Peptides against a protein of PDB entry 4CIC. Designs and how they scored, part 195

Target 1, 148 residues: chain A of PDB entry 4CIC
Amino acid sequence: KVSTKGHYGVQAMFDLAQHFGEGPVSLKSIAERQGLSEPYLEQLIAVLRKAGLVKSVRGAQGGYILAREPRDIKVGDIIRVLEGPIAPVESVSQDDPEHSLKFDFSVTKSVWEKVKKSIEEVLDSITLADMLKDAEEAQMAQGYMYYI
Target 2, 147 residues: chain B of PDB entry 4CIC
Amino acid sequence: KVSTKGHYGVQAMFDLAQHFGEGPVSLKSIAERQGLSEPYLEQLIAVLRKAGLVKSVRGAQGGYILAREPRDIKVGDIIRVLEGPIAPVESVSQDDPEHSLKFDFSVTKSVWEKVKKSIEEVLDSITLADMLKDAEEAQMAQGYMYY

## One batch from the design tools (peptide; made by RFdiffusion4, then SolubleMPNN)

Design b2_p26_6_s4 (from b2_p26_6, 19 letters changed)
Fold by OpenDDE base, seed 4:
Structure b2_p26_6_s4 (fold): chain B 148 residues (1-148), chain C 147 residues (1-147), chain A 26 residues (1-26)
Amino acid sequence: as target 1 above (148 residues)
Amino acid sequence: as target 2 above (147 residues)
Amino acid sequence: EESSRKLLEELLKNKNNIGLDYLELA
């Protein structure tokens, strides 16, 4: 499962992509449009900013912008920043010592590594620009359905 | 993340695959070989049995066997049985009503659907027979490194 | 039977955390 953090992070970044070139966007406006809590969004944006995916702009019209063009930000980049490395198997947390016999069963590990690689490939194949294009196409399709 | 349940379920099924054709395997023996707790394994096996992936054999030499040949059991089948449908995004549990505004943001949803499909394709491409083959190859490679 | 059910439920709850750290939303 992509964590809620990853999901909302991608959503927030997509909102910034939709406004790319229009200037800084306030966190409040992003939160409202995306149905996110502002405090939660602040935490996400802080992480994304630290990673250099987002920039803060100061002043009366201050807010946040994408640090790069939408075509230069992959969904995979966002997820890696927010979630860390895409790992398919939870490291059996040390906390249940009895069952944490890390039988590093090499063959089963290889299955999960293949899954991980596949996920990474998919997420790295999708940019914010691709998402913008998909959104535009969807809006056009809806517009045509209302005119018919 | 593949849950611990999915991970251990695949591991247990793989153990049964390694012993396929040799007769029933006790849960105790599987647990010992795979480093699993027996109670945990019992629960996993119960689910797998109900789904028809494993059969129980009664008697003094009783235990469990694969219900099908290793080539006819995909890793994806095991995961679907144990975890249910592979969903990349947790359905935002209803429990935080304020933030659960299901903005069914169609575009972001489509990203996760693509991820889901990719995972399913990978898991459905791997059978227990494939895993057996990989294990054999790995053992041979290790044997050659010691010579 | 009840203990087995609870353990199964816990396992199923943990099931949502498929070792795909990124997929914990599942």
Scores: peptide ipSAE 0.119, ipTM 0.751, DockQ to the pose 0.206; fails the geometry check
Fold by OpenDDE base, seed 1:
Structure b2_p26_6_s4 (fold): chain B 148 residues (1-148), chain C 147 residues (1-147), chain A 26 residues (1-26)
Amino acid sequence: as target 1 above (148 residues)
Amino acid sequence: as target 2 above (147 residues)
Amino acid sequence: EESSRKLLEELLKNKNNIGLDYLELA
């Protein structure tokens, strides 16, 4: 399972969302709960912090918090920070003019651009708050199954 | 440019769509027009043929044709044949039950499932006929820019 | 199943697209 930087980044951010308002969370605790290696998580959090999605809190109860409310963080925002633009405008690299002239190449490219756009739309439609809600609903559904 | 099997497969199928009704097209001609290596194209066409998307025509004017009309071939069909299911239902590999129990993992997984579903929907919404239409529109637009 | 994931990953990687390496996970 090639764990993508994006996959684990979303998991880490979701963990922080679950604890939002409860104060700073240690990286160790996040790593343990999410089943991530602490060194890998440190790298992810560093990037997320630099991008302003996470804040570091200093002190005896130091750790990390979301820099914004869960409703104000899209999954797409997390992915863009970790992986770069979801739909990089392929700058028509001026370098291969010969392929640019092939009409067929342009049409095929448009298919993939549509795919990229759809991915971006989906990821931008999901916030950490939406994920929290989904988690709550899933817990309730499980709870009902145990009591029935 | 790691040319993906799917990318070139769609290009090859599109070339066949452009020549649909004109008779068999040689692999060499497709390779030349699409800028593909002939050996690689042979492999792609073999898979597409086995899946029933392409037919081989024998004879002096032998070659390949689409097995169905361009309107009846989705881009998603091509991709599924070449790459397998677009949204593989991850069989919950029974192997790591511990990760399955984490509620958080389930929610995160659902995000990626939504992405996969979206990709499938897009690719299933585009036929080779749609691509032909887009090509015609692009040619007309270019023609108007030259005049 | 692995091949589709790899393709999507390759399609996405090669075009500097979304690190959908996670689609291998999915």
Scores: peptide ipSAE 0.128, ipTM 0.757, DockQ to the pose 0.074; fails the geometry check
Fold by OpenDDE base, seed 3:
Structure b2_p26_6_s4 (fold): chain B 148 residues (1-148), chain C 147 residues (1-147), chain A 26 residues (1-26)
Amino acid sequence: as target 1 above (148 residues)
Amino acid sequence: as target 2 above (147 residues)
Amino acid sequence: EESSRKLLEELLKNKNNIGLDYLELA
């Protein structure tokens, strides 16, 4: 599962990727484009910055930039930073506190491990550069539909 | 993500698979073997029964059985019954009610769709029969280590 | 500072719940 945090984090990072090479962008501009609250985005960016995925640029034209090229940032990297390790099953002890989900059953554990691995593989196979390419292709396809 | 419900549901179904062909098993016995509370298991079984994955057998030796052969029940089937469609991103609207995660961003949506697809493929590739086989292999391997 | 801590706590909570919450909401 990807939390709202993961979702918005990927959106914010993608916005930064779209502006990569154009200089720093303000949080306000990102928030407006992505439909995020600025305070929430500030929190996300703080985490991403601490993890070294984003850099702050000081000055009158300051803001944020990707710390690495879009090709060098996987979606999996973003998710791991924001949410930690991708786990397929959370021991939500909430509903049955007495039964600590001792994932002691080896066979069921193996199922969830397979799911975990699959998720990780997918997220690690997608870079911000891939996302940029997909966006460009989608725009071109839309443009072609208008000319037909 | 698999909820506790999904996790325990798969465990319960696996227990029933292990006893498939032996007749009905009591909820009490399943609960004891799987380390589940009986009341919780009753709720799970009710859902699974309604979905046609489990059958209730009446009588003194009554209980529950798989409604289908283990090979005909995918883990994905169990999860879909218990949790509904596998969604990679919960719009947990709870923390920012004002920002309904309008998954309107096409590219980010595509990422989550890929994740969803991957999860579904994995879960649909595993049957209760596969799990039984894996369990048998694990037991054999353990037996060989003791010798 | 307090908002950041709360966010961190929520993040940690979400981190701990990330796997389960996804399936619970499903």
Scores: peptide ipSAE 0.052, ipTM 0.745, DockQ to the pose 0.154; fails the geometry check
Fold by OpenDDE base, seed 5:
Structure b2_p26_6_s4 (fold): chain B 148 residues (1-148), chain C 147 residues (1-147), chain A 26 residues (1-26)
Amino acid sequence: as target 1 above (148 residues)
Amino acid sequence: as target 2 above (147 residues)
Amino acid sequence: EESSRKLLEELLKNKNNIGLDYLELA
């Protein structure tokens, strides 16, 4: 499940990707463009920065930049940073220790592992560069629709 | 992330699959075998029954059975019943109307749609019969390791 | 009942979060 955190994290990273090479982007500008609260964005950016996906630039024209090229950042990388490793279905066993019959239902676990693997494969197959390309294609398609 | 509801729902359905053809299974027995609370299981079974995946059998040997053969029940069917359609990323727009700049970030949405599609494909590729087979294979493998 | 309702409400509230939140990447 992509949390709101993951969703907004990907949006923020995508915004930074759109401005990659243009210099640092202020949190305020990202927040405005992406419809995020600035305080929330600050928290996201702090995590992303700590993980080395974003860099802070100081000064009057300070802000944030991607630490890597958009092609070198997978959506999966962003999600892993924000949400942690796609935790296996933590067996509900933690909250009810008494009924923690570790029915290590290996079979049920295997189903969720397959789902996890599939999600990881999808997220790892998409880079910020891919998203930029998709955005460009979408804009071109819209532009052509207005000219017809 | 499969909800606890989805997880337990699949466990309960799998238990019923393991006993398919043996007659009705009591909620108590399912709860005991699967480590579920009986009241919680009752709620799950009620939903599954309403959706036509489970049937109730009345009487002294009453309980529940699968409404279909294990091969005809996909894990995806169970999840859809319990969790609803894998909702597209409902845009966060509903809770903050003011900041609902519907940046219909079509691109971000497309990422999540791809994830959703992938999940659906996986869950629809697995039947209760497949799970039964996997369980049998796992038991056989364990048996051979002890010999 | 109250705990199950709260859990359901939390699940429903979190359902508006992309169903992936509860999918902890196994």
Scores: peptide ipSAE 0.071, ipTM 0.751, DockQ to the pose 0.149; fails the geometry check

Design b2_p26_7_s1 (from b2_p26_7, 9 letters changed)
Fold by OpenDDE base, seed 5:
Structure b2_p26_7_s1 (fold): chain B 148 residues (1-148), chain C 147 residues (1-147), chain A 26 residues (1-26)
Amino acid sequence: as target 1 above (148 residues)
Amino acid sequence: as target 2 above (147 residues)
Amino acid sequence: SLSEPPVLTEAFELPMTKLELPERLP
């Protein structure tokens, strides 16, 4: 389950990527486009800003921008900032040595570690630039469907 | 987060795989080996049995067995039975056409669909037989560390 | 009306959050 935070965080970052180079975007405009509550978006943006993925611009045309180019921000980077490290299976605290010795436990753990690794690889393979490209391709495909 | 249900379900099925061909295993013995509560294991086994992954054997030496060979049971099969389909990001119901038209929403959805597909591929690539083999290899590696 | 965030249903909690190991049922 991608948390609601992860889902909306990626949406908000993608909105900022679509407006990259156009100047600062207001939280209100992002909230309206993405269908998010402004107070919830404020919390997400605060975390993303603290992590250095977003910059605040002050002034009459103030707002937020991506802190890096869309190609330099992975979806995995956004998720790690919002949700923390894609948690290693919390190693059952080493403190119960009896559970650590059960061979069966190690094999089952390895299955979930493989799943985790696969998720990390996927999320680290997708940049905001890749998402922008996928968006452009889908718009072109829709445009062709209306002209036929 | 693999649910507690998925985690313990895979452990219980793996225990049954380790005893495959030895005859029926009691729930009590599985619970003791895996460190599970017997009442919780009863609930898991009931679901797994209803799905046809486990068989109940009646009699004095009654218990449970795998319904298929370990090579014919994927981890993905166990998880789908216990947790349901690895939920597609619930397509926000088609009923709000205004939300479906937001291009941005479709791209974000595609990211999560890629993640889902990757999880399914991993879980469908691992059988109980693969887990048994990994167990044997790890036992041999431990044995070599003591010699 | 800003539609409520889609309740990503309780189903497959992808291990993005803490794989809460099953709490030992008491």
Scores: peptide ipSAE 0.027, ipTM 0.788, DockQ to the pose 0.072; fails the geometry check
Fold by OpenDDE base, seed 1:
Structure b2_p26_7_s1 (fold): chain B 148 residues (1-148), chain C 147 residues (1-147), chain A 26 residues (1-26)
Amino acid sequence: as target 1 above (148 residues)
Amino acid sequence: as target 2 above (147 residues)
Amino acid sequence: SLSEPPVLTEAFELPMTKLELPERLP
């Protein structure tokens, strides 16, 4: 389960990627296109901006742009910024010092670490540029279905 | 985030795997070994039993056993039983029929589907027998560090 | 009515959020 925050954060970043090179886009326009609450989007953009993934542009044509090219932003980068590090199962080190010596080689922990690693690999393999390409291919495929 | 339910469910099933062939184990003994609440474990075991992953044995030496060999139970099977299908991001199909025609080729949805598939592949690649082997290897490695 | 954000249903919280190990129920 990607959190709602991660999901909408990727949507907002993808919208900015689609408009990359066209200049700044308003939060209102992103919210309208992506079906997002503008107040919620403002919170997401604030975090993404603080992390240096988004840049605010001031002025009459002000708004937001990607701070990097779409090819230089991984989905994993967006998720790490919004959710934090894909936390290892922090074994609650119960500070019970007596249980400290059992190398809590929780075989179950290793399962979740494998899952975590797999998620990280997937998210780090996808850039905003890859998402743009996938969108273009899908639009072309739809266009061909309407011409038949 | 594997839910608490999924995590403890895998722990309980792993405990049953460690005792596979030794006969029925009590919920109390599983709870004590795994550091689980017995009432919570009872709920998990009820679901796992209904799904046919666990069997209840009646009598003075009654308790629970795996319903299948550890090699025939994937971690993915346990998780699907406890959590349901690894839900894709169910796009809330807004029942708004007018927006239905936009092929919601959400490129973002495809990202989450890739993540889902990756999780399923990992969880379906790990059996309780693999977990038993990993535990044995870890115990041997610890034994070698103490000698 | 602003469509409720797609509640990624409560199911598989991908470990993107803290794999909160279950707090030990008391």
Scores: peptide ipSAE 0.029, ipTM 0.787, DockQ to the pose 0.084; fails the geometry check
Fold by OpenDDE base, seed 3:
Structure b2_p26_7_s1 (fold): chain B 148 residues (1-148), chain C 147 residues (1-147), chain A 26 residues (1-26)
Amino acid sequence: as target 1 above (148 residues)
Amino acid sequence: as target 2 above (147 residues)
Amino acid sequence: SLSEPPVLTEAFELPMTKLELPERLP
């Protein structure tokens, strides 16, 4: 499960990617465009800034920018910052070592490890630049549907 | 997220797969082997039975069996029964269409749909028979480390 | 009335959230 935090975090980072190179974006403007509460977005941005994915710019035209180019930020990087490591099923093994040793736990654990690996591979294969490209292609497709 | 329900459901179904062809297994015996509470397992088995993945056998030697061969039950089938469809981010769209439309960032939705598809592909690629084979291979590997 | 954004918390539980052991009902 990507939490609401992960979802909105990716959405906010994508908004910053769309404005990359245009200068600082205000939290208010991101919140308005993305349909987020400004206080909630402030909490997300604080975490993302601390992780070095976002930079704050001070001054009258202050706000936030991506700390790296969109091509250098994976969706997986955003999720790991907001949610922590994509944990495998926390091994029930830590609290009860006797149950952990049962052979059956190893096979079921392997299933969830395969799922985890698959999620990580997908999220690490998608950059903010890929998302920008997908958005441009979708806009072009809509534009063509209006001209037909 | 595979819920605790999904995790324990797969574990219980795997226990039934290990005993497939040996006759009915009691809930008590599954609970003891898998480290599950019997009342919790009863709730899981009730759902799995209603979905036709498990059969109940009545009588003095009664209990539960897989309703299909282990090769005909995917992990994905078990998860879908217990947790419902591996829902994409439930479109907040049903209750507030105005806020839903703003959340229809088609691009961010596409990311989660890719994740969903990847999870489904993995879970649908693993059968209870594959899990049995993996268990046998791991037992053999342990046996070779002791010789 | 800014309707609180629905807590999308419940839908995508990746295996990361704590196994809340079902509270022992008394």
Scores: peptide ipSAE 0.027, ipTM 0.782, DockQ to the pose 0.091; fails the geometry check
Fold by OpenDDE base, seed 4:
Structure b2_p26_7_s1 (fold): chain B 148 residues (1-148), chain C 147 residues (1-147), chain A 26 residues (1-26)
Amino acid sequence: as target 1 above (148 residues)
Amino acid sequence: as target 2 above (147 residues)
Amino acid sequence: SLSEPPVLTEAFELPMTKLELPERLP
């Protein structure tokens, strides 16, 4: 399961990928285009910056840029930065001692590890460059549908 | 992501699979073996029963059994019953209207749909019978390590 | 009338790592 944080983090990173090479983008501009609250986006960008996926640029045309080329950023990299290791099962909160029995049942654990591996493989197979390509293809397909 | 409910639901169903053909198992016995609270297990079993994955047996040797053979129950079936459709992304709670803008950005949606499909394929590829086999193989491997 | 126990759809809350609010830049 991807949190809202992971979802919006991928959206924000994709917006920065669409503007890659055009210079710094303001948080306000990203927030407006992606339908995100600016304060929430500030928190996401702070984490992404600390992880070295985003750079802050100062000046009159200040803002944020991708720290790497879109082809060098996997969706999995973004998710790991925002959510930590991809876990297939929520750790039972320590607060319920009756439920906190980590019954490390090896067989059930193996099921969740297979799910985890599958999620990781998918997310690590998709780059921001792949997402850009998919967006371009979708726009071309829409353009053709209006001209027919 | 699988909730605690999904996790414990699979554990409870696996316990019933291990006892399949031996007759009804008490909730207390499942709870003790799986390290679950009995009240929590009662809630899980109620849902699983309503979905037709588990049967209740009445009488002096009453309890629960699998409603189908272990080979005919996928892990995906258990998860769908307990959690509903496998969603890769949490639906933003309706309570934050500022975040409720379902920006149905087609490209980001396609990423999550790929993740969803991958999870579904894995969970639908594993039956309770496969889990039983894996448990037997693990026990044999441990037995060989002690000899 | 056994009230159906509320299906605690515990939303699969990823532990919201409390984003420590970055200290206000001075």
Scores: peptide ipSAE 0.024, ipTM 0.781, DockQ to the pose 0.085; fails the geometry check

